# Peptides against a protein of PDB entry 7Z53, part 12

Target 1, 150 residues: chain A of PDB entry 7Z53
Amino acid sequence: PRIKNQADCIPFFRSCPACPGSNITIRNQINALTSFVDASMVYGSEEPLARNLRNMSNQLGLLAVNQRFQDNGRALLPFDNLHDDPCLLTNRSARIPCFLAGDTRSSEMPELTSMHTLLLREHNRLATELKSLNPRWDGERLYQEARKIV

## One batch from the design tools (peptide; made by RFdiffusion4, then SolubleMPNN)

Design b1_p9_8_s3 (from b1_p9_8, 3 letters changed)
Fold by OpenDDE base, seed 5:
Structure b1_p9_8_s3 (fold): chain B 150 residues (1-150), chain A 9 residues (1-9, ends at bonding distance)
Amino acid sequence: as target 1 above (150 residues)
Amino acid sequence: LYLSEGELS
């Protein structure tokens, strides 16, 4: 390799190019990634937060969902329990607290809110399916396996 | 996908 000090390198590769037809103006690539979605911000990077994001009322390995609101029957992110909730302060008439997510910015950026919501639903879907396939798995196993798939 | 609220493993 051109760079001799490999200890400072992070392994990285470029996928093969795919140029359909005679159009060479846009360089497309064959997808070499197993998954491009990093859900670490959905689960939380620290154990205390990760535990708060889980549904601990059962052994289904589910993430916690909003207890007040749903979106056409589908789950929404749970609310946080902040003493000085900035979301409540920014719009006092709405009285909607901040969402609890692995990313503290989830209530500040609608894009993050949507992504976290979708991943929440996907995790719970996966956990439900895994429970059906493996009825003897406890909540911890279901949670971890679903997290690995996401 | 790793999820806290929605994270992929």
Scores: peptide ipSAE 0.021, ipTM 0.578, DockQ to the pose 0.082; fails the geometry check
Fold by OpenDDE base, seed 3:
Structure b1_p9_8_s3 (fold): chain B 150 residues (1-150), chain A 9 residues (1-9)
Amino acid sequence: as target 1 above (150 residues)
Amino acid sequence: LYLSEGELS
């Protein structure tokens, strides 16, 4: 590569282009999301990701929360585990990795991060209430029912 | 839940 100093480079991967026609002046991206309506930004559009976003330590149907930080007792998004974490590379002194969410942009826009956080809390709130109303429901049922409501 | 692209940013 022409750039000699690669230590300061932040890895950036461009999305795959959608080339439906002969218009090469405008680059469109492939939509890999299931839908905004199904809250895929919260739960993920792929099953492996969806599983990683869940709290599998109990049968409460909860989404995973941050294990290191809370906001005055309230949940924050869990951290992702990326080999080349762009969040860590952007500010090396902060040492805060990217958040894990259904939408990969969760750490790129503060507004989106906030929305993901609120929706995470809302899901867990709903799951908790559903557990209270239906004590015999298992974690899968609680998760799915809360997901439907969100 | 329904969110438009404009609501996200």
Scores: peptide ipSAE 0.021, ipTM 0.584, DockQ to the pose 0.031
Fold by OpenDDE base, seed 2:
Structure b1_p9_8_s3 (fold): chain B 150 residues (1-150), chain A 9 residues (1-9)
Amino acid sequence: as target 1 above (150 residues)
Amino acid sequence: LYLSEGELS
Protein backbone atom coordinates (compact mmCIF):
# COMPACT_ATOMS: atom_id res chain seq x y z
CA PRO B 1 0.00 0.00 0.00
CA ARG B 2 1.01 3.58 -0.62
CA ILE B 3 1.99 5.88 2.19
CA LYS B 4 -0.96 8.10 2.85
CA ASN B 5 0.85 10.99 4.47
CA GLN B 6 2.78 12.37 1.54
CA ALA B 7 3.95 15.36 3.54
CA ASP B 8 6.44 13.16 5.35
CA CYS B 9 7.92 11.79 2.16
CA ILE B 10 11.08 12.85 0.43
CA PRO B 11 10.34 12.54 -3.28
CA PHE B 12 12.83 10.37 -5.12
CA PHE B 13 12.47 9.12 -8.65
CA ARG B 14 14.01 5.92 -9.90
CA SER B 15 15.74 5.58 -13.21
CA CYS B 16 14.76 2.99 -15.75
CA PRO B 17 16.20 -0.44 -15.14
CA ALA B 18 18.82 -2.08 -17.29
CA CYS B 19 18.30 -5.77 -17.95
CA PRO B 20 21.43 -7.11 -19.60
CA GLY B 21 20.56 -10.75 -19.03
CA SER B 22 18.07 -13.21 -17.67
CA ASN B 23 18.95 -12.44 -14.08
CA ILE B 24 16.28 -10.06 -12.89
CA THR B 25 17.03 -10.38 -9.20
CA ILE B 26 19.44 -7.45 -9.23
CA ARG B 27 18.14 -4.17 -10.55
CA ASN B 28 20.72 -2.21 -12.50
CA GLN B 29 20.36 1.28 -13.87
CA ILE B 30 20.65 2.59 -17.38
CA ASN B 31 23.60 4.92 -17.72
CA ALA B 32 23.07 7.62 -20.30
CA LEU B 33 25.88 9.87 -19.13
CA THR B 34 29.01 10.67 -21.03
CA SER B 35 32.33 9.72 -19.51
CA PHE B 36 33.26 11.17 -16.16
CA VAL B 37 36.42 12.80 -17.45
CA ASP B 38 34.49 15.22 -19.64
CA ALA B 39 32.87 16.75 -16.54
CA SER B 40 29.39 15.96 -17.78
CA MET B 41 28.15 16.45 -14.24
CA VAL B 42 28.89 20.13 -14.76
CA TYR B 43 28.18 20.66 -18.43
CA GLY B 44 25.60 18.00 -19.19
CA SER B 45 25.72 15.08 -21.55
CA GLU B 46 23.03 16.33 -23.92
CA GLU B 47 23.09 19.46 -26.00
CA PRO B 48 19.75 20.88 -24.86
CA LEU B 49 20.79 20.61 -21.24
CA ALA B 50 24.23 21.98 -22.00
CA ARG B 51 22.70 25.04 -23.59
CA ASN B 52 20.44 25.60 -20.62
CA LEU B 53 23.45 25.51 -18.33
CA ARG B 54 25.22 28.26 -20.23
CA ASN B 55 24.90 32.00 -19.97
CA MET B 56 23.84 32.79 -23.49
CA SER B 57 23.29 36.50 -22.86
CA ASN B 58 26.86 37.39 -23.74
CA GLN B 59 29.98 36.09 -25.46
CA LEU B 60 31.95 35.35 -22.31
CA GLY B 61 31.59 31.57 -22.36
CA LEU B 62 30.15 31.47 -18.87
CA LEU B 63 27.90 28.98 -17.22
CA ALA B 64 24.61 30.30 -15.97
CA VAL B 65 24.43 31.34 -12.34
CA ASN B 66 21.59 31.77 -9.91
CA GLN B 67 19.69 34.96 -10.53
CA ARG B 68 18.08 35.15 -7.10
CA PHE B 69 20.79 34.23 -4.63
CA GLN B 70 24.51 34.60 -4.11
CA ASP B 71 26.86 33.33 -1.46
CA ASN B 72 28.54 36.43 -0.12
CA GLY B 73 28.84 37.72 -3.64
CA ARG B 74 29.86 34.38 -5.12
CA ALA B 75 27.83 32.44 -7.65
CA LEU B 76 25.38 29.69 -6.91
CA LEU B 77 23.90 27.14 -9.26
CA PRO B 78 20.89 28.27 -11.25
CA PHE B 79 17.50 26.89 -10.42
CA ASP B 80 15.83 24.33 -12.59
CA ASN B 81 12.30 24.75 -13.86
CA LEU B 82 10.51 21.53 -13.11
CA HIS B 83 6.78 21.03 -13.22
CA ASP B 84 6.89 18.76 -10.20
CA ASP B 85 9.93 20.07 -8.42
CA PRO B 86 10.89 17.57 -5.73
CA CYS B 87 12.94 20.13 -3.86
CA LEU B 88 9.95 22.39 -3.44
CA LEU B 89 7.93 19.45 -2.18
CA THR B 90 10.59 18.33 0.30
CA ASN B 91 10.47 21.51 2.35
CA ARG B 92 7.42 23.51 1.48
CA SER B 93 8.30 26.42 3.73
CA ALA B 94 11.73 26.97 2.25
CA ARG B 95 10.45 27.33 -1.31
CA ILE B 96 13.83 26.59 -2.83
CA PRO B 97 13.71 24.82 -6.20
CA CYS B 98 16.14 22.20 -7.32
CA PHE B 99 19.40 23.39 -8.77
CA LEU B 100 20.17 22.90 -12.42
CA ALA B 101 23.38 21.10 -13.27
CA GLY B 102 24.71 18.53 -15.66
CA ASP B 103 24.08 15.88 -13.05
CA THR B 104 20.49 15.48 -11.92
CA ARG B 105 21.73 14.57 -8.46
CA SER B 106 22.99 18.10 -7.82
CA SER B 107 20.32 18.88 -5.24
CA GLU B 108 20.14 15.52 -3.50
CA MET B 109 22.80 16.23 -0.91
CA PRO B 110 24.60 19.38 0.18
CA GLU B 111 28.05 17.98 -0.41
CA LEU B 112 27.32 17.29 -4.04
CA THR B 113 25.67 20.66 -4.46
CA SER B 114 28.74 22.32 -3.03
CA MET B 115 31.00 20.50 -5.43
CA HIS B 116 28.89 21.51 -8.39
CA THR B 117 28.94 25.07 -7.14
CA LEU B 118 32.70 25.09 -6.87
CA LEU B 119 33.08 23.68 -10.35
CA LEU B 120 30.69 26.27 -11.68
CA ARG B 121 32.79 28.99 -10.14
CA GLU B 122 35.96 27.43 -11.46
CA HIS B 123 34.64 27.29 -14.99
CA ASN B 124 33.58 30.89 -14.88
CA ARG B 125 36.91 31.87 -13.40
CA LEU B 126 38.74 30.06 -16.17
CA ALA B 127 36.55 31.55 -18.86
CA THR B 128 37.18 35.00 -17.43
CA GLU B 129 40.92 34.47 -17.40
CA LEU B 130 40.88 33.08 -20.91
CA LYS B 131 38.96 36.11 -22.08
CA SER B 132 41.62 38.31 -20.56
CA LEU B 133 44.37 36.36 -22.29
CA ASN B 134 42.51 36.00 -25.57
CA PRO B 135 40.21 38.96 -26.01
CA ARG B 136 39.28 37.99 -29.55
CA TRP B 137 37.85 34.61 -28.60
CA ASP B 138 34.10 34.37 -28.83
CA GLY B 139 31.86 32.85 -26.22
CA GLU B 140 31.82 29.41 -27.78
CA ARG B 141 35.57 29.13 -27.80
CA LEU B 142 35.88 30.47 -24.28
CA TYR B 143 33.30 27.98 -23.09
CA GLN B 144 34.92 25.04 -24.82
CA GLU B 145 38.44 25.90 -23.76
CA ALA B 146 37.38 26.36 -20.16
CA ARG B 147 35.46 23.11 -20.35
CA LYS B 148 38.57 21.31 -21.54
CA ILE B 149 40.57 22.62 -18.61
CA VAL B 150 38.01 21.66 -15.99
CA LEU A 1 40.17 19.17 -14.54
CA TYR A 2 39.51 15.77 -13.05
CA LEU A 3 37.75 16.04 -9.73
CA SER A 4 35.58 13.78 -7.66
CA GLU A 5 31.87 14.26 -7.88
CA GLY A 6 31.85 14.79 -4.14
CA GLU A 7 29.26 12.16 -3.39
CA LEU A 8 29.71 10.23 -0.17
CA SER A 9 28.08 6.87 0.36
Scores: peptide ipSAE 0.028, ipTM 0.630, DockQ to the pose 0.033; fails the geometry check
Fold by OpenDDE base, seed 1:
Structure b1_p9_8_s3 (fold): chain B 150 residues (1-150), chain A 9 residues (1-9)
Amino acid sequence: as target 1 above (150 residues)
Amino acid sequence: LYLSEGELS
C-alpha cells in the first residue's frame, strides 16, 4: 500500500463494479441489497448481519439496542464492533463508535440514523405487542411477524 | 413497510 502507517487511516471500501455490458466508461455498482419493502435497511440483507442485529438474549423477538445510551428512555441503535471503526477515527475525542444497522450508512447522516432508530423502536414495539397478544410465540415467530408488519 | 417522503406509509 502507498501509505505505510495505516493505523490512523479510515477504512473505507469501494463497492464492486457491476460491469454492465462492455461499456467501462461508466462505473456502476453491484446492488447486493434486497428491496426497500422488506426493510432490509433495518434488518439486514444477509443472515449473519441479521443475527447480529437481533437481541438473542431472550425469546422476545427484539432487535438489539444500544447498551450504553438511551434517548429519554427510548432505544438507540447498537454500536458496531469494527476493529478499525471509522467513526472512532473521525473524532478521536468523542470515542463514539459507528452504529450497527442493516444499512451500512446508518452513521453517515443524522437523518438516516434517526430513521433507522425510529424503525428499530417500531419493531420492538410491535414485537412487544405481539408477545402480549400471542404469549406462546417464540422469539423467532415474534421477530418475523414484527418484521413483516414493518 | 413502505416509506414515502421520510414517513411510514
Scores: peptide ipSAE 0.021, ipTM 0.575, DockQ to the pose 0.029

Design b1_p9_8_s4 (from b1_p9_8, 3 letters changed)
Fold by OpenDDE base, seed 1:
Structure b1_p9_8_s4 (fold): chain B 150 residues (1-150), chain A 9 residues (1-9)
Amino acid sequence: as target 1 above (150 residues)
Amino acid sequence: LYLSLGELS
């Protein structure tokens, strides 16, 4: 039966199962993400998410960074804006929301969070260097070129 | 490309 009091529940969704014709005893998950080469874990596989991960306040082609916290001056992942934020629900005293990244696991595994953070920094570094080398490039060009290099 | 090369190494 469904839990009636959902105020303290964390809304996790299970991935859709892949149903191979040969073996139905093992539940496999459908991978709806793009290839690893395109760094979809950083940039997102969907356009709305991709746009939300970008810094749209300028024409520097940067990814959005955390506006509240830094790591010794280095960028951290931006926070997501979920209505039922599982990170807020798991530790209500901390009041730290989940990170926003190209995949939904960015706040679940510290190792993955670290990699996302590093790749965020790398993208912004590349975009900055590309801007210095190509001052006439707009934000879209800088973003795409940095994305391709990553 | 950078990631792909890094993972390949």
Scores: peptide ipSAE 0.022, ipTM 0.545, DockQ to the pose 0.028
Fold by OpenDDE base, seed 4:
Order: structure tokens, then C-alpha cells, then sequence
Structure b1_p9_8_s4 (fold): chain B 150 residues (1-150), chain A 9 residues (1-9)
């Protein structure tokens, strides 16, 4: 093997192949997801994280948004509250914490951050519209229904 | 969408 020290290796697992439906020579992986977007990156897969991502100050079923900054009036991801925030340590003068999202990698690259931001805005948009359509729904209902749509 | 994806994962 080219790499002699296994400690230098990063473990990867190969996905199951899709059943060949044609005379293709290219191996395709099976996709169990019905959508391209995995919204777990937005809502979080763990309940404590999911709660921290929500705006619990009202019954609007919204996700939390940044309280310091906006993008031309549009929401940005909320900041995380890390003890040793790597974003703060990277540039001490900037004093900008890492973003909080369902995916801990949300601050690693602008592309991922943008996707999280987009879906955050979409959720809040949906929740807002659902509130308008269903005024009697509480925050939990609004959140869950919007989550289902996203 | 999210709930459906969660059931599959």
C-alpha cells in the first residue's frame, strides 16, 4: 500500500451500490433520500441542539436568528456559544463567533454557511405563512409543520 | 421533508 502508516489514514466507508438497471460501466451509489437537501443540517439531529436552534421567545415556530447582524434586513445564522470558539480565536480582532446550525461545520466554508442561511430563512418564511393561514397553531405546531415542508 | 429524511436515516 502507498500509505504505510494507518494512523495517517482517514476512514471512509463505501456506500452500497445501486442495482444496475442498464449497461452502465460506472458504479452508482444508492440514494435512499428522496430529496437532495438533508434538512438535518438546519434543525439538528440532537434534541438539545434542536432546541437551541429555535426561537423560544414566542409561539411563532421560528428558528433563532442572529441578534447582532442582518444581511440587508434578512436573517443570518445565530452565533454559537462555545467555550473555546475557534472562530474567535482565528481572528481576535474581528470578534465574530462561529455560527450555530444543525451542522457543526456551518462556519467552515461560505458555501455551507450560505446554504444553512438560506434554509433558515425558508423555514422562518414558511412558519410565518403557516401562522397566517393557521392563526391558532402554537409555536410547536408551526415549527414542526414548517420542518416537514423543508 | 426533514421528518421524512429522518425516518430514512
Amino acid sequence: as target 1 above (150 residues)
Amino acid sequence: LYLSLGELS
Scores: peptide ipSAE 0.024, ipTM 0.527, DockQ to the pose 0.046; fails the geometry check
Fold by OpenDDE base, seed 5:
Structure b1_p9_8_s4 (fold): chain B 150 residues (1-150), chain A 9 residues (1-9)
Amino acid sequence: as target 1 above (150 residues)
Amino acid sequence: LYLSLGELS
């Protein structure tokens, strides 16, 4: 049953069932997945953070990349600008600040750092190709379309 | 969805 009043409920979603036949022993579900990989950690779930993760210096729809370092010519995550940067405090000799990402844990777990980096590169690759295919698209559309494809 | 098939280049 559909519950319309969700004010007192914790949101818990389930795909709708699809029973095309009379066989009640087999229950299929409509695929409600919009993406194989949830990239909300890369793009940010809040608008202020999402804007900070974007390259706003042009209309190419790119995500911001590290301005100090690259990995063999490939992009790395941008650094955050924290007043009391825990990454700087963790290793004072390295002087490497925390990465800026949609997930604050991006600098704590190498798995997350790697995933964010890969998705950053993929987004920028897609945005670049979309710009080539659609030269009249502005940065906002390029960003959104690339985000949807990811 | 694109990433479900791997990066295409």
Scores: peptide ipSAE 0.021, ipTM 0.570, DockQ to the pose 0.033
Fold by OpenDDE base, seed 3:
Structure b1_p9_8_s4 (fold): chain B 150 residues (1-150), chain A 9 residues (1-9)
Amino acid sequence: as target 1 above (150 residues)
Amino acid sequence: LYLSLGELS
């Protein structure tokens, strides 16, 4: 490598390119998301991720929330568990890991983090109200119905 | 639908 000091490097992996035709002037990324409108950024586009984003400790159909921090009683995104967590590496003194969300970019810019947080809260709000209206619904039903509304 | 409405606004 041209750069000698790799200790200060933050691991950053470039997404896989989409190679339509022979036009190499502009590099585009492959889109692995289900859609923008279906709120896949909140719920995830892959089943394993989607499960990890849910609160599986009860039958309330809730998304998982941060277990360490709250904002005046309001939920925050849960932390991810990454090897070589880039959020930890960017500021070692803060010791705040990256957030876990359906979109891996959730911790890359504050605007996106905020939006994820709001939509997380909205889902949980909806699920809570749906539970009140339909007490017999199980967690899966509550989760899916709230997801459809979001 | 909530997100969709937000995008339309």
Scores: peptide ipSAE 0.023, ipTM 0.571, DockQ to the pose 0.028

## One batch from the design tools (peptide; made by RFdiffusion4, then SolubleMPNN)

Design b1_p10_1_s1 (from b1_p10_1, 5 letters changed)
Fold by OpenDDE base, seed 3:
Structure b1_p10_1_s1 (fold): chain B 150 residues (1-150), chain A 10 residues (1-10)
Amino acid sequence: as target 1 above (150 residues)
Amino acid sequence: MTPYERLLNS
């Protein structure tokens, strides 16, 4: 869907430049993502983000889910906690924060949001099944094994 | 209406 509100600004920041230390005059941005196909869009490319994406309240190896809303009993992406939340700024009437995912673009369009939601659900499904099959596995192992499958 | 539904209908 199109952004209907054109009055509010959308915060946008240019990527930080990479400093290779060579005489390269071409500005290249820092690679902030993993180079592997590792579902970093779900799990993040940085440890702090990865930790925030996890449900750390138990040892089930689950990803965090929305605490306010569900879709007919099904999990949704948790909300992010951004200082200047562009989702809140762009749609003050709806007052819906941006979603937290491994990819910061998770709230850019509904289709992308839905894919992240699907993958989050799949991870949690896998982790749950793995827990059933391996009751002695701790949350870390469950999380990592589910992540390997995704 | 969930936030997702609102996004889909926007």
Scores: peptide ipSAE 0.000, ipTM 0.286, DockQ to the pose 0.256
Fold by OpenDDE base, seed 5:
Structure b1_p10_1_s1 (fold): chain B 150 residues (1-150), chain A 10 residues (1-10)
Amino acid sequence: as target 1 above (150 residues)
Amino acid sequence: MTPYERLLNS
């Protein structure tokens, strides 16, 4: 079952129950995301999220970055646009929204935030290098090829 | 040459 009460739970879905195609009444688990090795923490496991994570303003195949803050010129994770943002509820004085990433836990631990930021930077670096090597590639191909490398 | 560099140049 899906978590309905999200007030005291982290809404992170890793697996789903499944039944075999036989009379065996043994509950199995299937991956509720994508493949277990596809960097879904960076790119998301669903098309709408994946699209929101991309910079769609150009054809460079880049991921979206923070528009308010930078780290000495280096990109940071973009902010999410949640109606009831739990990060805004955690520290009302700081007024910092949750980060938008492929993994919904991106704002739960600084270590995860750092790793997601690093991988976002690496993707954008790779996409930039791929564009330099292949000027005729469009944004979709650049994004997918960079994703394959990450 | 890093593994990434090999992939970029292949």
Scores: peptide ipSAE 0.000, ipTM 0.213, DockQ to the pose 0.022
Fold by OpenDDE base, seed 4:
Structure b1_p10_1_s1 (fold): chain B 150 residues (1-150), chain A 10 residues (1-10)
Amino acid sequence: as target 1 above (150 residues)
Amino acid sequence: MTPYERLLNS
């Protein structure tokens, strides 16, 4: 073996292979998060997270937005409610919690934050427009239809 | 016209 000391190894588990649908000889991994491209970075891959990402105070199908800060009137990602918030732990004086998004990495770098913010805004824009076009749609339908578009 | 189509054309 190339590495003789196992203590120097980083544990890494290989993803399960997907079943071949044809004469595909290339090993593909199973997507264990979502069944298709569904903007899980925005909506999460689990129902509890998805629910937390939604604005449940109304029937507009909107995603939750920051309640403390805005960007020139534009929505920002809501803050997470982590027990041991790493954003708060790393700089207690700033008192800025980590952002809540479908992807937990949303607070790792500004580029990710920006992209998640953009997509959140787009969802809310779409949901708002869909509500205007379809006044009888409930919040769930608005959310899902906007999600399909994003 | 679907709601999606209407949105795209608005």
Scores: peptide ipSAE 0.000, ipTM 0.229, DockQ to the pose 0.019
Fold by OpenDDE base, seed 2:
Structure b1_p10_1_s1 (fold): chain B 150 residues (1-150), chain A 10 residues (1-10)
Amino acid sequence: as target 1 above (150 residues)
Amino acid sequence: MTPYERLLNS
């Protein structure tokens, strides 16, 4: 979201500190993300988030998409469901909730949103093609195989 | 106007 009013706050919160051990002069933060290349920006780093990112209404292995808006028939990121939604707090006039993605920064700027949207579309494309090639695969296998390719 | 368009025009 774009902030026009300088009187409004940007709701950034300080991360949790890691235990410094013997080095107490440098504050390190706890890493909440996976440390390997696994497209966690798309799928999340935790099981609950990963589940929320999936379309669980069918067995097609698809990621969840926006139910209200499309881009000329193409999927968009679904909205998140945050109690204190920072996107609503920073852009009160537009009333656009943050987009749900594996990376919480998906709504930080339009360029990031676009990249996350692209990867979501690619996953769903792959899952759809994999279903066509393997009609007997269930939704979990389709999701995991598409995830493996992305 | 889509949410994405609103983000670009806000």
Scores: peptide ipSAE 0.000, ipTM 0.295, DockQ to the pose 0.290

Design b1_p10_1_s2 (from b1_p10_1, 6 letters changed)
Fold by OpenDDE base, seed 1:
Structure b1_p10_1_s2 (fold): chain B 150 residues (1-150), chain A 10 residues (1-10)
Amino acid sequence: as target 1 above (150 residues)
Amino acid sequence: MTPYERLLLS
């Protein structure tokens, strides 16, 4: 989301440095992402985040969606649950939290938010169709197979 | 227009 209020501090943190133990004088950040083209921007690069991104209330293999808002019946990105939410801190009047996605930049600009929303919708569409085609598949298999297609 | 939509369009 765009920050309109410039009176408050924006809580941006510098990336942690990588320490290879060599004579490299150039500061490089730690790579916290997967090394594969696996749509980690949608599903996260770590197991805890991946679990938080999933709808674990059923066995449909779906990603979690926004519980407060919809776009003409279509799913939107769920909100994050950060203690010091940058979106809440920078725009206190709107009281809209940052969005939860596999990529932490999901709230950086509307274009990124839209892309993440699109991919979330596509995953859920695929999982739903896969369930229709394979009624005996459990939620984990549906999620993984949809993830493979995305 | 929802608050979500206002956020995206602002």
Scores: peptide ipSAE 0.000, ipTM 0.316, DockQ to the pose 0.222
Fold by OpenDDE base, seed 4:
Structure b1_p10_1_s2 (fold): chain B 150 residues (1-150), chain A 10 residues (1-10)
Amino acid sequence: as target 1 above (150 residues)
Amino acid sequence: MTPYERLLLS
């Protein structure tokens, strides 16, 4: 073997293969997230995360936004509440936690952060507009309808 | 026109 010291290895697990549905000889991985394009990067793939991403303080169907910072009045991604926040661990002086998004990679690079921020803003814009058009809609409906559009 | 359509056209 090329690597003699196993301590130098990075643990990496291969995704489970999908069941063959036809004469497909190419190995495909199981989709363990969501079954379709549903903007899971914004809303998460699991209900607990999805709930944490929502602004539950009102019935406007909005996603949660940063409470400490804004971009010229525009919403930013909320901070996560990780016990061992890698963003805080890597630079304690900055004291900026990782961002909370549907995709955990939202804090890995500015481009991802920007895209998640944009989509968060778009959702909230849509939810707000939908509320204006449909004053009787509750927060859940607003959220879901905005989600369908995003 | 549905609310969705109205939103898209606004």
Scores: peptide ipSAE 0.000, ipTM 0.292, DockQ to the pose 0.019
Fold by OpenDDE base, seed 3:
Structure b1_p10_1_s2 (fold): chain B 150 residues (1-150), chain A 10 residues (1-10)
Amino acid sequence: as target 1 above (150 residues)
Amino acid sequence: MTPYERLLLS
């Protein structure tokens, strides 16, 4: 076999194929993301993920933040709860789980992590300001209006 | 050291 050390293998799955046309011989992949410019990298492309990204403990329309760590009082991305966490598998010394964001690539590079963190902070800032301006708005409206602005 | 710092230094 080409790779002898299977312990260091990274699980890598090929994208699911889309249904081919009658005369199409080229394998194309199924699109798993929204086709809209909707900041799905922040909010996710699926409803279950979008719900998990939200702070559901109150009616402030906020995104979920890290409960264990902060950056000088500033919010950080929450950790994901993956059964087989690739971040824990690939970086065993650091023992840091993958971060939860709308884009699964949020943990692949520090630059992406930073951008997702920034957008999370911006959403929460906007939701907080919107609550101040509109005290009667509920959490769902605050979340959606902040999302529209982002 | 924050998790972000650990990620950056790994």
Scores: peptide ipSAE 0.008, ipTM 0.465, DockQ to the pose 0.298
Fold by OpenDDE base, seed 5:
Parts: structure tokens; C-alpha cells; sequence
Structure b1_p10_1_s2 (fold): chain B 150 residues (1-150), chain A 10 residues (1-10)
């Protein structure tokens, strides 16, 4: 920490300021997430992550799902591929990696994990139905249209 | 069925 002596103070950390670009005098924080209501917790805020979250093995516009486990036939979040996976490091006996989602916190709380899982399932359901309704749509369009609905 | 789905099927 920047403040070494914490006996007479409360450590408080500030984020970096956003670059000034207008006549607005309000000091805002830099935003690491998208500014839209775009379900970025599911799809990610960056293109590389978004791509990794997609099932690119077909043209169905689906999100990637767990290949090892299912919930009574229902999809689960895919596992991440972290070098130093905190889930593996925390519970070495279970040997279950962290989940890959748009939000890096997807494995921190079961409630978050559940919500991410539900939205992933909903996306894949929507993409599947959209494909049925629009057989000529490619995977990219299916993905984007399902994403717009979610 | 969501409202959007109902619209698509109408």
C-alpha cells in the first residue's frame, strides 16, 4: 500500500481519473466496462474476451458451454484457462477451475455464477430459436441478435 | 415465451 503507517489513518484508494474531453468539470473515474446496458457480464467488455466466450466451432451463434459438466442436461459456464487459476489454488482438492464469463467475478459467489449460467442458457436458447425462425442467418447475426434480446 | 418471441411468431 502507498500509505505505510495505518495506525492513524484509514487507507482509501482512488481510481484513475478519466481524461478531460469536454467542458464538464466533474472528475469521473476511468471506466473499464462498457457504458451500455449490454449484458457485458455475459458477453465481456472486450473483443478478445467476447470471442473466447463464443462457440466458434459452428455457425449457430451460441456461447461456449462447459465440456465436462452439465446440470441435469442443462449447460454450465465453461472453464477458464488461467495460468494461476485462483479456484485451483484455493481448493486444490476439488481441482475445479474458475468459470469463464464476461465478468471476472463469475466464480466469486454462487449467486453470480447462477445468474451468469442462466443468461448463458437464455442466450443459447434465443440463438437456437432464432436459427429455427431464420435458417439463412449466419452465426454472427444469430449471436448479435440474441445478444440484443438478452 | 417472451414478448419479443410472441412478436416474432405473430
Amino acid sequence: as target 1 above (150 residues)
Amino acid sequence: MTPYERLLLS
Scores: peptide ipSAE 0.008, ipTM 0.360, DockQ to the pose 0.020

Design b1_p10_1_s3 (from b1_p10_1, 5 letters changed)
Fold by OpenDDE base, seed 5:
Structure b1_p10_1_s3 (fold): chain B 150 residues (1-150), chain A 10 residues (1-10)
Amino acid sequence: as target 1 above (150 residues)
Amino acid sequence: MTAYERLLNA
């Protein structure tokens, strides 16, 4: 933190301001997320992350799921592959990596983890149903249509 | 039945 003496000051920080390209006097903040309500917490806000979140081993349009654990046969969030995984660093006894989701905070709170898991399951359910209804759809279309519904 | 379920079953 920038404030070294925290005895009489709460270290509350604001986001970095965005530089306007036009004559706009409004101080906007830099947004690291998508501008839409597009379930970016599930799908990510950047293409590389979005691709990593997908099951690319088939053409079913599914999101990637955990390969080590399940919840009574139900899918869980896949693990991330971070070089310096904070989950592994902070909880050495459990040896459980952080979860991979569209939101990097997916491993901060169990409630968030649960919501991400729920939406992942819903996407995969939708994609599966869409495949059943539209057998000729490829994986990309299935993924996108399921994403639109979520 | 949800809205998207109605859509899927239409």
Scores: peptide ipSAE 0.007, ipTM 0.422, DockQ to the pose 0.021
Fold by OpenDDE base, seed 3:
Structure b1_p10_1_s3 (fold): chain B 150 residues (1-150), chain A 10 residues (1-10)
Amino acid sequence: as target 1 above (150 residues)
Amino acid sequence: MTAYERLLNA
C-alpha cells in the first residue's frame, strides 16, 4: 500500500446538518451527492468539482489527467490540491498528493483509485471516438455525450 | 442511428 506510516492522522470532518423548515428532532446530514446513479464518482456532484475534473485547455471534452505520471503511456488521475492533503501528510517523503476524482475517497483504497482511473480512461476514449465520428461537436457536447455513455 | 448508438453497437 502507498500509505505505510499509520502514526499520522487523516483529517475527517463531520457532515453539515440538513436544516429543513420542519420541526425535526433527529439530526440528519445534508446530502452532497446526486440522487441517482450517474457516475458522480467520476464527474463529481458539484459544478466546481466537475469543472476541475475536466480538461479545459481544449475542446475535446476530455477529463483532466495526471501531468507528472503515466502508466505505460496510459492516463492516471490528476492530483488534487487539497489544504492539509492527507496523502502528503501520511507520506511526506514521497510527496505524492491525493488524486482528484468525483469521489473524495479516490485515494483511500487502491481499488477505488483503479476504478476511477479506469472510468476516466473510458470517458476519454469515448470522447475521442465521439470527436472522430462528429468533428463538428464542441467540447461541451463531447463531454456530455461521453458522460451519458459511461 | 445516431453516433451515440453506433458507438454502443461497435
Scores: peptide ipSAE 0.012, ipTM 0.486, DockQ to the pose 0.021
Fold by OpenDDE base, seed 4:
Structure b1_p10_1_s3 (fold): chain B 150 residues (1-150), chain A 10 residues (1-10)
Amino acid sequence: as target 1 above (150 residues)
Amino acid sequence: MTAYERLLNA
């Protein structure tokens, strides 16, 4: 049966269709994020978010990491600074904020959190090694080159 | 040599 009470409905808008370049029979939505596979789930798809994801305290090209917790010495995702943080709202006693990642769903389930954490660690590993191999590279170049590899 | 190649050969 269909929902009789419209107040119980969740507004769900359909994405705009992409223009077919050929005889495409399947309706695809427009990609409104990034134009290619660029690991935007790690780096974000918008410049302000990308900047927030970076460790700007140095010129090592690193992504920001959690300042409160580590996993046996390994980096964890940094906490977000959300107004009305859903993670804080759901469990006020634990006071654990949502994680900050390129994908806003990073805190939705442990599997996503783990994957984002892994990729963050990999980026930072790569940036660190690139710095070792190329001592004259600045933080921006290190970040971008590591990003290209990820 | 690309940055990636340097990493692979390090």
Scores: peptide ipSAE 0.000, ipTM 0.417, DockQ to the pose 0.019
Fold by OpenDDE base, seed 2:
Structure b1_p10_1_s3 (fold): chain B 150 residues (1-150), chain A 10 residues (1-10)
Amino acid sequence: as target 1 above (150 residues)
Amino acid sequence: MTAYERLLNA
């Protein structure tokens, strides 16, 4: 959809530049992501984010899910808790916050949202099955083993 | 047996 009110804008912010070492004219960015294939789009690249993505209310090793909405009983991505939420700024009538995922772009396109939702569901499915197979595993082990499979 | 192998055999 296009912006109807031209006074409104999409709040884009420039990433932090890498430290300049030479007279390179190309603006390089700081890499804040892990460089290896670790499903960081699901689990985040930093420990604080990873913790926020987890359901810490129990020892089932599950990722956090939306508490307000479901898709025919199926889990959706939880909402983020941003002070200046760009999703609320771009669609003020719907009042839907940005979704919380390992990748901050999870709310950029419906296709990304859908893919992150699928991976969240898959993790929770795996963790649930692993708990069934290994009843003595704690939440941390369930989470990590499911993460290794995803 | 790995966690993945257990899932395949379940």
Scores: peptide ipSAE 0.012, ipTM 0.474, DockQ to the pose 0.020

